# Designs tried in a protein design run: peptides against a protein of PDB entry 5JNO. Part 32

Target 1, 112 residues: chain A of PDB entry 5JNO
Amino acid sequence: MVAKFQPPPEYQLTAAELKQIVDQSLSGGDLACRLLVQLFPELFSDVDFSRGCSACGFAAKRKLESLHLQLIRNYVEVYYPSVKDTAVWQAECLPQLNDFFSRFWAQREMED

## One batch from the design tools (peptide; aimed at target 1 F44 F100 R103)

Design b1_p24_7_s1 (made by RFdiffusion4, then SolubleMPNN; from b1_p24_7, 13 letters changed)
Fold by OpenDDE base, seed 3:
Structure b1_p24_7_s1 (fold): chain B 112 residues (1-112), chain A 24 residues (1-24)
Amino acid sequence: as target 1 above (112 residues)
Amino acid sequence: KEKELEEAKKRALAVLEEMQKMAE
């Protein structure tokens, strides 16, 4: 049997929520970027989530990790099944994600 | 913190929209 994608509860989108994001998206790559914002807003925030917890020692890293990319890809595949092909994912989505993420923080650095 | 996250989302989406315009 083919394994079904099941994201962690904190990253689970309803069909309606996903459709809304898709309706706002211009492409698979654009969808990926929008999913990045919706699922992981903390990656775009200067808020120190570890400040209130000295025990956890968690330091939010401003980078796209494999888990982030995997979750995003799984949602993108629902409407753009071609990204199941790694070559397509690497050509259509990853460059846009990296460009978007880099531009965001580069812009913030220039404004400060 | 939730308010700060919402503001971060808004800023992020603004950057994305700018990228969309550049891609036209």
Scores: peptide ipSAE 0.702, ipTM 0.946, DockQ to the pose 0.854
OpenDDE base, seeds 1, 2, 4, 5: peptide ipSAE 0.700, 0.701, 0.699, 0.702; ipTM 0.946, 0.946, 0.945, 0.946

Design b1_p24_7_s2 (made by RFdiffusion4, then SolubleMPNN; from b1_p24_7, 12 letters changed)
Fold by OpenDDE base, seed 3:
Structure b1_p24_7_s2 (fold): chain B 112 residues (1-112), chain A 24 residues (1-24)
Amino acid sequence: as target 1 above (112 residues)
Amino acid sequence: MAAELEAARRRALEVLEEMRRMAE
């Protein structure tokens, strides 16, 4: 059998859900950013979940980790196979992800 | 907590839409 990517259950998207995100996306990089928001909303939250929720005890981290990027890339590859090329991923998707993430938190700092 | 995450998601999408407009 051919090995296929299988994300953890908490990060699984149905074909319909993924298609909806794709339909809203203008590029592979844009898709990557939308997937970031969809899969990891906790990265955009100021809420101290460890304090507010004793059940989950989650503490949000304001950084993009390799696991986040890997999961996003795997979904992007479905509609943009070119990102299988690391050079393309680094040129088209990573800069947009980083710029988006940085811009978000920069704006939050300015609004406070 | 779900509501708070959804609010964060909405804010994030707003920033993304702003970036898209800037790229036009």
Scores: peptide ipSAE 0.678, ipTM 0.940, DockQ to the pose 0.927
OpenDDE base, seeds 1, 2, 4, 5: peptide ipSAE 0.677, 0.677, 0.677, 0.677; ipTM 0.940, 0.940, 0.940, 0.940

Design b1_p24_7_s3 (made by RFdiffusion4, then SolubleMPNN; from b1_p24_7, 12 letters changed)
Fold by OpenDDE base, seed 3:
Structure b1_p24_7_s3 (fold): chain B 112 residues (1-112), chain A 24 residues (1-24)
Amino acid sequence: as target 1 above (112 residues)
Amino acid sequence: RAAELARARERALAVLEEMQEMAE
């Protein structure tokens, strides 16, 4: 018996919140991208979280890490069970996530 | 700070919608 995944409190979505995102999504890959924005808005921000802190030395990395992807995948699986298959996840969701994230920052680099 | 994150979300979603239109 495998325990159901429980995300950390900081990344918990209510059923209503998740449904709202799903209703706006066109596909599993699109859902993944929307979840990325919802769960990790800091990845799309220029906010310096270390501002005023000389000791923390925080530097936000603008990359999708394994923890980000795992949390997103767990939510996507609720409505798209096929992504439990790694091949499906890698074919349908990961490319869209990477393309979206890369395009966002590429545009910001060109427009600034 | 919260306002800045909200703006970031808005910009991100705009990019996503642009990508969706291009993929159609």
Scores: peptide ipSAE 0.687, ipTM 0.943, DockQ to the pose 0.880
OpenDDE base, seeds 1, 2, 4, 5: peptide ipSAE 0.685, 0.687, 0.686, 0.685; ipTM 0.943, 0.943, 0.943, 0.942

Design b1_p24_7_s4 (made by RFdiffusion4, then SolubleMPNN; from b1_p24_7, 12 letters changed)
Fold by OpenDDE base, seed 4:
Structure b1_p24_7_s4 (fold): chain B 112 residues (1-112), chain A 24 residues (1-24)
Amino acid sequence: as target 1 above (112 residues)
Amino acid sequence: REEELERARERALRVLAEMEEMAK
């Protein structure tokens, strides 16, 4: 049995914080993208950063990693329980996340 | 760094808003 995922303190949202993000969201996929921005702004910046957790290891700043996606999915499930189904997660949220993230950096590359 | 992260959030949200408009 896999242990329940527990977010690091810096990524722990209160119910009020999560609700605020949900209220701005148009769908589960949109919510996922907004959570990505709010939880991991470093993935959208050119600033170098260091993680406080030694167990996290090295992470590429321009890559969505499993840990990021797992955190986002856990929060999305609160308001969109259907994403507990992996097929729904892969159809409704992952494509939006990938499209959003790739579009962002594609635009940034054009500006640089 | 915090200001730079905030600017990153703002840029990201602008991109997201553009995608939301295209999805209509």
Scores: peptide ipSAE 0.680, ipTM 0.943, DockQ to the pose 0.886
OpenDDE base, seeds 1, 2, 3, 5: peptide ipSAE 0.679, 0.679, 0.679, 0.679; ipTM 0.943, 0.943, 0.942, 0.943

Design b1_p24_8 (made by RFdiffusion4)
Pose (drawn by RFdiffusion4):
Structure b1_p24_8 (pose): chain A 97 residues (1-46, 62-112), chain P 24 residues (1-24)
Amino acid sequence: MVAKFQPPPEYQLTAAELKQIVDQSLSGGDLACRLLVQLFPELFSDRKLESLHLQLIRNYVEVYYPSVKDTAVWQAECLPQLNDFFSRFWAQREMED
Amino acid sequence: SVFEEAKEKALETLEEMNEEAAAA
């Protein structure tokens, strides 16, 4: 309806780049976690899993798992897995010391 | 270099989660 949305260049993936990540993904949730690592490594250095970030990941995930267009599927599969992956990463870091 | 190191640590976490899920 309204406009063409494109992510900032630093978060733009080529179709080839997206296909490669998908090929390594075990599931839609895993794909979502791999995309979080590839797109937003600054989120893992010294939470900001904020809405724009999550929507960008969801947009990529939907190219190959179109059922993720259903918000219930996103919330049942991908979103818990992203949050738990992120929580686990940071707890692991907290515990190193 | 900081983001690369952080990215590697995040990938290690994801690999551990996948191994645990495969073991179950």

Design b1_p24_8_s1 (made by RFdiffusion4, then SolubleMPNN; from b1_p24_8, 10 letters changed)
Fold by OpenDDE base, seed 3:
Structure b1_p24_8_s1 (fold): chain B 112 residues (1-112), chain A 24 residues (1-24)
Amino acid sequence: as target 1 above (112 residues)
Amino acid sequence: DELEKARERALQVLEEMRAEAAAA
């Protein structure tokens, strides 16, 4: 028997919290995007973590990494079991996540 | 705070995308 995945404590959503997000979602892809915002707000922030340090060469990478995607997928699977199929995940959720994330930062870059 | 502002902006973008998809 395969052990059930448990997210790290900082990314653990209660059933009620997840339900609230699901209730706002119209699809698996939409749910994935909402989870992205909920779990990783820092990916949408301009916060400079190297503020005040001239010796720090910190450059935040604005990309969705495998760990982000895995955590999101685990929650999406609760209400959309079909995303357990990699083909479905890649067709329904990944494109929407990438489009959303790219659109967000493209919009920010065009603003003065 | 700054993270909350980021969340709000992100959700706004998402809602815009949702609206566009619904109209397509």
Scores: peptide ipSAE 0.695, ipTM 0.945, DockQ to the pose 0.882
OpenDDE base, seeds 1, 2, 4, 5: peptide ipSAE 0.693, 0.692, 0.693, 0.693; ipTM 0.945, 0.944, 0.945, 0.944

Design b1_p24_8_s2 (made by RFdiffusion4, then SolubleMPNN; from b1_p24_8, 11 letters changed)
Fold by OpenDDE base, seed 2:
Structure b1_p24_8_s2 (fold): chain B 112 residues (1-112), chain A 24 residues (1-24)
Amino acid sequence: as target 1 above (112 residues)
Amino acid sequence: SELEEARQRALEVLQEMEAERLAA
């Protein structure tokens, strides 16, 4: 059997929190983008989380990793079960996520 | 916080894209 995905505590949304985000969303793809912002604000920040920590050396990377996408997809599926189909996920949500994330950093780079 | 500011900037970009999609 495959165990259901359990998000880490820091990325656990209540039903009310998720509903609020859904109410602000135009579509499943838009919901995915809003979840990205809500759950992973560090991906939109220049903050160096390794500052002062020589032991961990952790630095936020400007990329969407599989774990980020998996977590977002799990929440999107609650209201848009069609994204359980990988083809739908890749056609509807991933392009919007990539476009949004790319546009954000492209704008930031132009401002520098 | 700086993270919250980053979140706000991200939302602004997203809202711009949403507006573009609605206008298309």
Scores: peptide ipSAE 0.708, ipTM 0.951, DockQ to the pose 0.903
OpenDDE base, seeds 1, 3, 4, 5: peptide ipSAE 0.706, 0.708, 0.706, 0.706; ipTM 0.951, 0.950, 0.950, 0.950

Design b1_p24_8_s3 (made by RFdiffusion4, then SolubleMPNN; from b1_p24_8, 12 letters changed)
Fold by OpenDDE base, seed 2:
Structure b1_p24_8_s3 (fold): chain B 112 residues (1-112), chain A 24 residues (1-24)
Amino acid sequence: as target 1 above (112 residues)
Amino acid sequence: SELERAQQRALEVLREMEEERRRA
């Protein structure tokens, strides 16, 4: 038996919170991007948390990790069950996530 | 906060992309 995936407390969204994000989304891919911003704001910041937190030593990375994508996909599946199919996830959501993330940092680099 | 500002900038980028998709 495989246990159901449960996100860490800091990444747990209530039904109401998720619905609010969904109501602002145009598609599953768009929802994925909005979830990315909501759940992982540190991925969009230049803040080095290692400087402010000697205990954790966390350093923000400009990279979408497997865990990030897994968490996002789990929430997207609630309203877009079709993304349970890996082919659909890779065709509809991943390209939009990557394009969004890349575009964000490309613009930031031009502003610096 | 810095994180909130970053989130806002990210959402602005996303909205721009959404608008581009609507026009396409």
Scores: peptide ipSAE 0.690, ipTM 0.945, DockQ to the pose 0.905
OpenDDE base, seeds 1, 3, 4, 5: peptide ipSAE 0.690, 0.688, 0.689, 0.688; ipTM 0.946, 0.945, 0.945, 0.945

Design b1_p24_8_s4 (made by RFdiffusion4, then SolubleMPNN; from b1_p24_8, 11 letters changed)
Fold by OpenDDE base, seed 1:
Structure b1_p24_8_s4 (fold): chain B 112 residues (1-112), chain A 24 residues (1-24)
Amino acid sequence: as target 1 above (112 residues)
Amino acid sequence: SELEAARARAEEVLAEMEAEAAAA
């Protein structure tokens, strides 16, 4: 059978940490967005830290990758088991994630 | 830091969305 997904150590949340985020969340989609900010703050930065330079002018990749989404989904499933259904994930969480991420960068672009 | 500032801005956007959802 397919092995259970194991997040990289740097993206592992304790039960208490996850619970705290859940307590602040209004829905599964909202939880997904909160997890996005919590786990991948670098996606919201104008600086591409992966390149090791905060002053070189390189911008972070403004794209949600499948691995990011999968990791988020795994945590959301803990409290919202319904998202195990791909249709539910695509209807309730993905649109909110994309909307959130899009709104963020749209606003940032207007400030540039 | 720049990262912290970015995170804060992201949370502001999220808060706006949450407010919209709550008001709907």
Scores: peptide ipSAE 0.639, ipTM 0.933, DockQ to the pose 0.830
OpenDDE base, seeds 2, 3, 4, 5: peptide ipSAE 0.635, 0.630, 0.634, 0.632; ipTM 0.932, 0.931, 0.932, 0.931

## One batch from the design tools (peptide; aimed at target 1 L26 R34 V37 R103)

Design b1_p25_1 (made by RFdiffusion4)
Pose (drawn by RFdiffusion4):
Structure b1_p25_1 (pose): chain A 97 residues (1-46, 62-112), chain P 25 residues (1-25)
Amino acid sequence: MVAKFQPPPEYQLTAAELKQIVDQSLSGGDLACRLLVQLFPELFSDRKLESLHLQLIRNYVEVYYPSVKDTAVWQAECLPQLNDFFSRFWAQREMED
Amino acid sequence: AEEEEEATEALLEEAAELGRAIDEA
């Protein structure tokens, strides 16, 4: 309806790059976690799993798991897994010391 | 379940390595 949305260049993936991540993904949730690591490594260094970031991941995930266009599917599968992956990463880091 | 756990652990290590590289830079 309104406009062409494109992510910033630093978060743009080629179709080939996206296909490769998907090929390694076990599920939609795993794909979502792999995309979080590839797209936003700055989120893992010294939370900001904020809405624009999550929507970008969802947009990529939907290319191969179109049922994720249903918000209930996104919330049932991908979103808990992303938040638990992120929480686990940071707790693991907290515990190193 | 075992495969999913192993894949999650490997992915967490990858995210940790990228985060440490950014902290060192």

Design b1_p25_1_s1 (made by RFdiffusion4, then SolubleMPNN; from b1_p25_1, 14 letters changed)
Fold by OpenDDE base, seed 5:
Formats: structure tokens, C-alpha cells, sequence
Structure b1_p25_1_s1 (fold): chain B 112 residues (1-112), chain A 25 residues (1-25)
């Protein structure tokens, strides 16, 4: 018996929402980038979250964590099963995610 | 979300730039 993927409630997409994103995507890598924006808008914010929690010492980071990537991959593989292969994920999706995220912040740094 | 919209705009701009490079090659 295989367990069904179930993301945390705050990162749950309905079938309709996921389909809409897929319909707008040109590839698995493009879908991954769109999911990144949709699921984790906080990663694109200038807000310093460390100011909101002095007790926990949490600081805002401009990086993609393993959990972010895993959640995105789980959604991508629904429509692009080939990304279940780690080699395909690392060749087709990860580079596009990292490039998109890095370029976004590089552009923002120039505007400051 | 305005933040999400800005990120989506950046995504679209990147896609456009990639397309332009492919057309020039």
C-alpha cells in the first residue's frame, strides 16, 4: 500500500488551482517556478521576519530550502511523472528554480 | 498578493527574455 502525498494545509492546492498553473506552464521546469511563486510568496518579500520574533531569533533568508523544493517536486510530478527520477529533477527543474530565484533577487538588489 | 504578483511578473519577463534569445540564434 502506497501513502498518498498530503502537504501542510497552508501549502494545499486544489485540483483546479493546480490545473490552472499547469495549463499556463510550458514545461516541468516552468511549472516548478510558477509553483514556487504560488506556494511561497514570502520568499519574494523584503520583510525582515526577524523583527517579528525576537524570542526565536528567526531571520528572513533568501534561499530555497529542501522542504520548499520537495513540496514543489511533489506537485510537479503529478503532471510530469519523469521528475520522480532524481536525475531528471536535478537536470530539468532544480536549475530553473535556482536561476529564477537568484535572478529575481539580483534584479531587486539593483533597484535598491 | 502584491508580492506574488511581482514575482509572477518577473517570471514572465524571464520567459520573454529566453524566447528572444532563442529567436536570435
Amino acid sequence: as target 1 above (112 residues)
Amino acid sequence: SSVREQAMQALLEEARAKGEMLDEE
Scores: peptide ipSAE 0.193, ipTM 0.728, DockQ to the pose 0.062
OpenDDE base, seeds 1, 2, 3, 4: peptide ipSAE 0.170, 0.194, 0.190, 0.175; ipTM 0.736, 0.731, 0.730, 0.737; seed 2 fails the geometry check

Design b1_p25_1_s2 (made by RFdiffusion4, then SolubleMPNN; from b1_p25_1, 14 letters changed)
Fold by OpenDDE base, seed 3:
Structure b1_p25_1_s2 (fold): chain B 112 residues (1-112), chain A 25 residues (1-25)
Amino acid sequence: as target 1 above (112 residues)
Amino acid sequence: SSERARHMEELLEEAAAKGEMLDAA
């Protein structure tokens, strides 16, 4: 048997919180983008986390990592079971996530 | 800040519009 994925405590949504996001969504891809914003606001922040730290040399990477995508997918699956199919996930949700994220930062970069 | 939020909302609205089309189909 395969163990069911459990989100880390930091990214746990209550049923009510998830339903609220779902009620604002019109598709799996739309839901995925809204989950991205809600779960990972730090990915959209201008905050320089390395500021004031001369020793750590930390540089925040603005990219969608595997963990981000897996967490989003697991929540999307609750209301859109079809994304359990990898082909569906890659055809619908993943492109929308990438487009949303890339367009966000592309505009910010150009307007500076 | 406010500009970032506005731009984010605009992109979400575009995603919603696409979702609406898919829902109607």
Scores: peptide ipSAE 0.577, ipTM 0.900, DockQ to the pose 0.099
OpenDDE base, seeds 1, 2, 4, 5: peptide ipSAE 0.576, 0.577, 0.576, 0.575; ipTM 0.900, 0.900, 0.900, 0.899

Design b1_p25_1_s3 (made by RFdiffusion4, then SolubleMPNN; from b1_p25_1, 17 letters changed)
Fold by OpenDDE base, seed 1:
Structure b1_p25_1_s3 (fold): chain B 112 residues (1-112), chain A 25 residues (1-25)
Amino acid sequence: as target 1 above (112 residues)
Amino acid sequence: SALRQKHMEELLEEARAKGEMLDDE
């Protein structure tokens, strides 16, 4: 048997924390965007945590990686089990996540 | 940055508004 996905400790939400985010959300896509902000604030910051570490390399901070998406999807599934269907996830949540993230950085680039 | 925080909140409100439209159907 294969164990279900376990989020890293730093990205584990309690039931109360997740409920608070859900109470602010009106759809799976909305919930996904709010989870993105709450779980990964570093993706919206200029702080480079890998700077100066030749062994760690440099991480791209302006893209959503598979780990980010998988973790968000796992939490969204708790309240919106329909996203277990990949087609639903790709139609309802992924576009909103990508648009939210892209629009955030697009505005910032215009201000720079 | 206060400006970036405001922009983030506006984008979240847009996401909520889209969800509200779906919820009302």
Scores: peptide ipSAE 0.622, ipTM 0.909, DockQ to the pose 0.099
OpenDDE base, seeds 2, 3, 4, 5: peptide ipSAE 0.622, 0.621, 0.621, 0.619; ipTM 0.908, 0.908, 0.908, 0.908

Design b1_p25_1_s4 (made by RFdiffusion4, then SolubleMPNN; from b1_p25_1, 14 letters changed)
Fold by OpenDDE base, seed 3:
Structure b1_p25_1_s4 (fold): chain B 112 residues (1-112), chain A 25 residues (1-25)
Amino acid sequence: as target 1 above (112 residues)
Amino acid sequence: SELREQAEEQLLEEAKAKGEMLDDL
């Protein structure tokens, strides 16, 4: 038997919560973006919670880190098993995640 | 598609709302 991934408790979605997000999603890439918003709302905040901490600087918070991507991918795989293939993940989900995140902050910069 | 664009705009607004909620804490 293969070991099963367990996300940290703070990022554990119930089956019902995940299904609700999936039902709203138009594709695997769209699902990934919705999971990004649901799991990591702090990435869309202007507040620098780490004043005086170089490791948690504002610039760092405006980047999608490996942990974020891994957690999202694990949930996407539940309904889109094809993303287990790295090539599919990189073609269908990563570009949409990056574009969505970039568009968010580009829009915020324009509004300021 | 246009549907995709509309869905993305909605999601962007949701993200903005969630971020602002955290800003107000």
Scores: peptide ipSAE 0.683, ipTM 0.943, DockQ to the pose 0.965
OpenDDE base, seeds 1, 2, 4, 5: peptide ipSAE 0.680, 0.682, 0.682, 0.682; ipTM 0.943, 0.943, 0.943, 0.943

Design b1_p25_2 (made by RFdiffusion4)
Pose (drawn by RFdiffusion4):
Structure b1_p25_2 (pose): chain A 97 residues (1-46, 62-112), chain P 25 residues (1-25)
Amino acid sequence: MVAKFQPPPEYQLTAAELKQIVDQSLSGGDLACRLLVQLFPELFSDRKLESLHLQLIRNYVEVYYPSVKDTAVWQAECLPQLNDFFSRFWAQREMED
Amino acid sequence: SVFDEAREKALETLDEMNAEAAAAS
Protein backbone atom coordinates (compact mmCIF):
# COMPACT_ATOMS: atom_id res chain seq x y z
CA MET A 1 0.00 0.00 0.00
CA VAL A 2 2.35 2.72 1.30
CA ALA A 3 6.09 2.31 0.39
CA LYS A 4 9.00 0.09 -0.46
CA PHE A 5 10.81 -0.90 2.66
CA GLN A 6 14.40 -1.98 2.46
CA PRO A 7 16.72 -2.58 5.45
CA PRO A 8 19.97 -0.64 5.78
CA PRO A 9 22.76 -2.02 3.54
CA GLU A 10 24.57 -3.56 6.48
CA TYR A 11 21.50 -5.72 7.20
CA GLN A 12 20.68 -6.56 3.62
CA LEU A 13 21.14 -10.17 2.68
CA THR A 14 21.25 -11.51 -0.85
CA ALA A 15 18.81 -14.27 -1.86
CA ALA A 16 21.83 -16.55 -2.04
CA GLU A 17 22.90 -15.60 1.50
CA LEU A 18 19.37 -16.12 2.81
CA LYS A 19 19.04 -19.53 1.06
CA GLN A 20 22.30 -20.73 2.61
CA ILE A 21 21.20 -19.84 6.19
CA VAL A 22 17.88 -21.55 5.56
CA ASP A 23 19.57 -24.68 4.31
CA GLN A 24 21.35 -25.01 7.62
CA SER A 25 18.26 -24.19 9.68
CA LEU A 26 16.44 -26.92 11.55
CA SER A 27 13.21 -24.95 11.98
CA GLY A 28 11.70 -21.49 11.73
CA GLY A 29 12.93 -20.70 15.21
CA ASP A 30 16.44 -21.88 14.49
CA LEU A 31 16.43 -19.81 11.30
CA ALA A 32 15.40 -16.86 13.38
CA CYS A 33 18.29 -17.39 15.82
CA ARG A 34 20.81 -17.83 12.96
CA LEU A 35 19.54 -14.66 11.39
CA LEU A 36 19.96 -12.83 14.73
CA VAL A 37 23.63 -13.92 14.85
CA GLN A 38 24.31 -13.02 11.15
CA LEU A 39 22.48 -9.72 11.06
CA PHE A 40 23.18 -8.32 14.52
CA PRO A 41 26.49 -9.44 15.97
CA GLU A 42 26.79 -6.04 17.71
CA LEU A 43 23.95 -7.26 20.04
CA PHE A 44 26.34 -9.90 21.40
CA SER A 45 29.28 -7.68 22.37
CA ASP A 46 29.97 -5.18 25.17
CA ARG A 47 18.06 -6.23 25.87
CA LYS A 48 18.14 -4.33 22.51
CA LEU A 49 16.19 -7.17 20.90
CA GLU A 50 13.96 -4.32 20.05
CA SER A 51 10.99 -4.20 17.66
CA LEU A 52 12.77 -3.03 14.43
CA HIS A 53 15.39 -5.77 14.83
CA LEU A 54 12.82 -8.51 15.43
CA GLN A 55 10.65 -7.37 12.51
CA LEU A 56 13.63 -7.50 10.16
CA ILE A 57 14.30 -11.06 11.25
CA ARG A 58 10.63 -11.94 10.86
CA ASN A 59 10.60 -10.50 7.33
CA TYR A 60 13.44 -12.80 6.32
CA VAL A 61 11.96 -15.78 8.10
CA GLU A 62 8.63 -15.27 6.24
CA VAL A 63 10.30 -15.77 2.84
CA TYR A 64 10.65 -19.49 3.63
CA TYR A 65 8.07 -19.98 6.47
CA PRO A 66 5.10 -17.97 5.21
CA SER A 67 2.90 -19.12 8.07
CA VAL A 68 5.06 -16.73 10.20
CA LYS A 69 2.94 -13.92 8.58
CA ASP A 70 0.39 -15.06 11.22
CA THR A 71 1.46 -13.18 14.38
CA ALA A 72 0.32 -16.16 16.51
CA VAL A 73 2.83 -18.42 14.66
CA TRP A 74 5.56 -15.82 15.11
CA GLN A 75 4.75 -15.59 18.83
CA ALA A 76 4.37 -19.36 19.31
CA GLU A 77 7.53 -20.54 17.49
CA CYS A 78 10.10 -17.92 16.60
CA LEU A 79 9.79 -15.16 19.19
CA PRO A 80 10.19 -17.33 22.34
CA GLN A 81 13.09 -19.12 20.74
CA LEU A 82 14.87 -15.85 19.86
CA ASN A 83 14.40 -14.48 23.41
CA ASP A 84 15.50 -17.71 25.07
CA PHE A 85 18.55 -17.95 22.73
CA PHE A 86 19.48 -14.38 23.61
CA SER A 87 18.89 -14.86 27.38
CA ARG A 88 20.94 -18.06 27.33
CA PHE A 89 23.81 -16.40 25.45
CA TRP A 90 24.00 -13.61 28.00
CA ALA A 91 23.70 -15.82 31.04
CA GLN A 92 26.45 -18.01 29.66
CA ARG A 93 28.61 -14.91 29.30
CA GLU A 94 27.71 -13.79 32.84
CA MET A 95 28.76 -17.02 34.26
CA GLU A 96 32.19 -17.21 32.48
CA ASP A 97 33.43 -15.04 35.37
CA SER P 1 37.22 -8.58 15.13
CA VAL P 2 35.04 -8.08 18.30
CA PHE P 3 31.87 -8.74 16.34
CA ASP P 4 33.36 -11.85 14.68
CA GLU P 5 34.26 -13.30 18.08
CA ALA P 6 30.77 -12.39 19.41
CA ARG P 7 29.23 -14.07 16.37
CA GLU P 8 31.28 -17.27 17.02
CA LYS P 9 30.21 -17.37 20.63
CA ALA P 10 26.51 -16.87 19.70
CA LEU P 11 26.76 -19.71 17.17
CA GLU P 12 28.37 -21.94 19.76
CA THR P 13 25.38 -21.25 22.09
CA LEU P 14 22.93 -22.08 19.30
CA ASP P 15 24.77 -25.34 18.49
CA GLU P 16 24.64 -26.37 22.20
CA MET P 17 20.90 -25.65 22.35
CA ASN P 18 20.31 -27.70 19.14
CA ALA P 19 22.45 -30.58 20.47
CA GLU P 20 20.45 -30.65 23.71
CA ALA P 21 17.14 -30.63 21.78
CA ALA P 22 18.38 -33.54 19.53
CA ALA P 23 19.45 -35.53 22.62
CA ALA P 24 16.06 -35.05 24.25
CA SER P 25 14.31 -36.49 21.19

Design b1_p25_2_s1 (made by RFdiffusion4, then SolubleMPNN; from b1_p25_2, 10 letters changed)
Fold by OpenDDE base, seed 3:
Structure b1_p25_2_s1 (fold): chain B 112 residues (1-112), chain A 25 residues (1-25)
Amino acid sequence: as target 1 above (112 residues)
Amino acid sequence: SRLEEARRRALEVLDEMEAERLAAA
């Protein structure tokens, strides 16, 4: 048997929560984007957590890391098993994730 | 909260992109 992936507790979605996101999604790529927002809202925040704290020095990274993508992909696979194929994941989900994330911050830069 | 606001803004952008994809299809 193939080992089953278990997400960290802080990123565990219930079946009902995942179903709700799926019902709002138009495609696997769209689902991936909605999962990105649900799981990692901090990636869309303007909050500087190091502000006023000389000891923190934490700079929020505005990039999608491998861990983010892996967690998202695991949930997408539940309803779109075809993304288990890396070629499908790279053609259907990754471009939409990158476009969405880039567009968000591009708009924020224009508004600021 | 600040995170809730960030999520709201993100979803607004996503909804716009979804609408564009639907219109182009």
Scores: peptide ipSAE 0.691, ipTM 0.944, DockQ to the pose 0.899
OpenDDE base, seeds 1, 2, 4, 5: peptide ipSAE 0.689, 0.687, 0.690, 0.688; ipTM 0.944, 0.943, 0.944, 0.944

Design b1_p25_2_s2 (made by RFdiffusion4, then SolubleMPNN; from b1_p25_2, 10 letters changed)
Fold by OpenDDE base, seed 4:
Structure b1_p25_2_s2 (fold): chain B 112 residues (1-112), chain A 25 residues (1-25)
Amino acid sequence: as target 1 above (112 residues)
Amino acid sequence: SELERARERALQVLDEMQAEEAAAA
């Protein structure tokens, strides 16, 4: 049995907020990417953001960490239960997340 | 704000990625 994951308050979405993001999403992978932007905007900025959440630990700059992915996956599972299967998560969501994140910073590097 | 601009830029990149994927399908 896996305990129910409770995100830190800083990453807690209401049902309405989550639904709004879902309504804008085309797929589970797309939803994952949109959640990434919504939950962790600091990963897309050169500005360092400090949060009063000890549970989040030290976040590396411009890197998707396991905690980020875990939080996103838990929300995606609400509307796409199939991602509870790790193989599905790795096939449908992780590649899109990584491609999106890498693409973003690759473009930013070319602009700098 | 800087944060909001970052979000908007990220979403623009996402839209571009989606458009390319759709075109390749």
Scores: peptide ipSAE 0.685, ipTM 0.939, DockQ to the pose 0.887
OpenDDE base, seeds 1, 2, 3, 5: peptide ipSAE 0.684, 0.684, 0.687, 0.684; ipTM 0.939, 0.939, 0.940, 0.939; seeds 1, 3 fail the geometry check

Design b1_p25_2_s3 (made by RFdiffusion4, then SolubleMPNN; from b1_p25_2, 11 letters changed)
Fold by OpenDDE base, seed 1:
Structure b1_p25_2_s3 (fold): chain B 112 residues (1-112), chain A 25 residues (1-25)
Amino acid sequence: as target 1 above (112 residues)
Amino acid sequence: SELEQARARALEVLDQMLAERAAAA
């Protein structure tokens, strides 16, 4: 058995917070995108959050990582249990997440 | 804040994407 995935404290959503996002969502894919914005606003910012930290060597990356996707999927599953099926997750949520994220930075590139 | 501005901008892009999908349906 695999241990239950537990989000880090900084990425914990209350039931009320999650419900508010769900109420604004029209589908599981839409919910996934809204969760992306809510949980990881730094992925949509030009701010260098590594500034001032020379000891850790951290550099912010402009990409969706597996951990980001897993956290989002965990919350989506609460209201859309079907995404527990990997095929459903890949068909309904991942394409919208990728399209949304790519569109965002493509537009920013044109504006800069 | 800058993060709040980033979030607002992201949601604008999302709304635009959703509007386009609705128009194509």
Scores: peptide ipSAE 0.686, ipTM 0.940, DockQ to the pose 0.905
OpenDDE base, seeds 2, 3, 4, 5: peptide ipSAE 0.686, 0.685, 0.686, 0.686; ipTM 0.940, 0.940, 0.940, 0.940

Design b1_p25_2_s4 (made by RFdiffusion4, then SolubleMPNN; from b1_p25_2, 10 letters changed)
Fold by OpenDDE base, seed 3:
Structure b1_p25_2_s4 (fold): chain B 112 residues (1-112), chain A 25 residues (1-25)
Amino acid sequence: as target 1 above (112 residues)
Amino acid sequence: SELEQARQRALEVLDQMLAEAAAAA
């Protein structure tokens, strides 16, 4: 039997923290979006992490990568086990995540 | 902080999106 995945320490949520987010969520897709905000606030920020370092060469990409999605999915599965089915994940959570993320940055671009 | 402000803005966008979806249902 394969051992359950454990997130890296920097993305470890306590049961209480996860429960709090779940209580604020109306659906699996909503939960996924709230987890995205909670776990990866840097994806919504204009913060230059390479500030003051000419050698860093950091260029932040504004995209949801597979690692982000996998971590979110693992937490969503705790309260919405149906997303273990890839078809359900792709229908209920993934479109909502993409729509939310795209909407956020589209609005930011329109403000200029 | 900058990250906190970003988080709050993101949540506002999410709430707006959810409100629109609820109204359309």
Scores: peptide ipSAE 0.687, ipTM 0.941, DockQ to the pose 0.894
OpenDDE base, seeds 1, 2, 4, 5: peptide ipSAE 0.686, 0.686, 0.686, 0.686; ipTM 0.941, 0.941, 0.940, 0.941

Design b1_p25_3 (made by RFdiffusion4)
Pose (drawn by RFdiffusion4):
Structure b1_p25_3 (pose): chain A 97 residues (1-46, 62-112), chain P 25 residues (1-25)
Amino acid sequence: MVAKFQPPPEYQLTAAELKQIVDQSLSGGDLACRLLVQLFPELFSDRKLESLHLQLIRNYVEVYYPSVKDTAVWQAECLPQLNDFFSRFWAQREMED
Amino acid sequence: SEALQAKIEETLEEFSEEKEAEREA
């Protein structure tokens, strides 16, 4: 309806790059976690799993798991897995010391 | 850093294995 949305260049993946991540993904949630690592490594260094970031991941995930267009599917499968992956990463870091 | 990246991948692998086992169960 309104406009062409494109992510910033630093978060743009080629179709080939996206296909490769998908090929390694076990599920839509796993894909979502792998995309979080690839797209936003700055989120893992010294939370900001904020809405624009999550929507970008969802947009990529929907290319191969179109049922994720249903917000209930996104909330049931991908979103809990992303938050638990992120929480676990940070707790593991907290515990190193 | 390389160590931080390795930790990210370790966390992702462990988490993915648990979720795969839950789906199989």

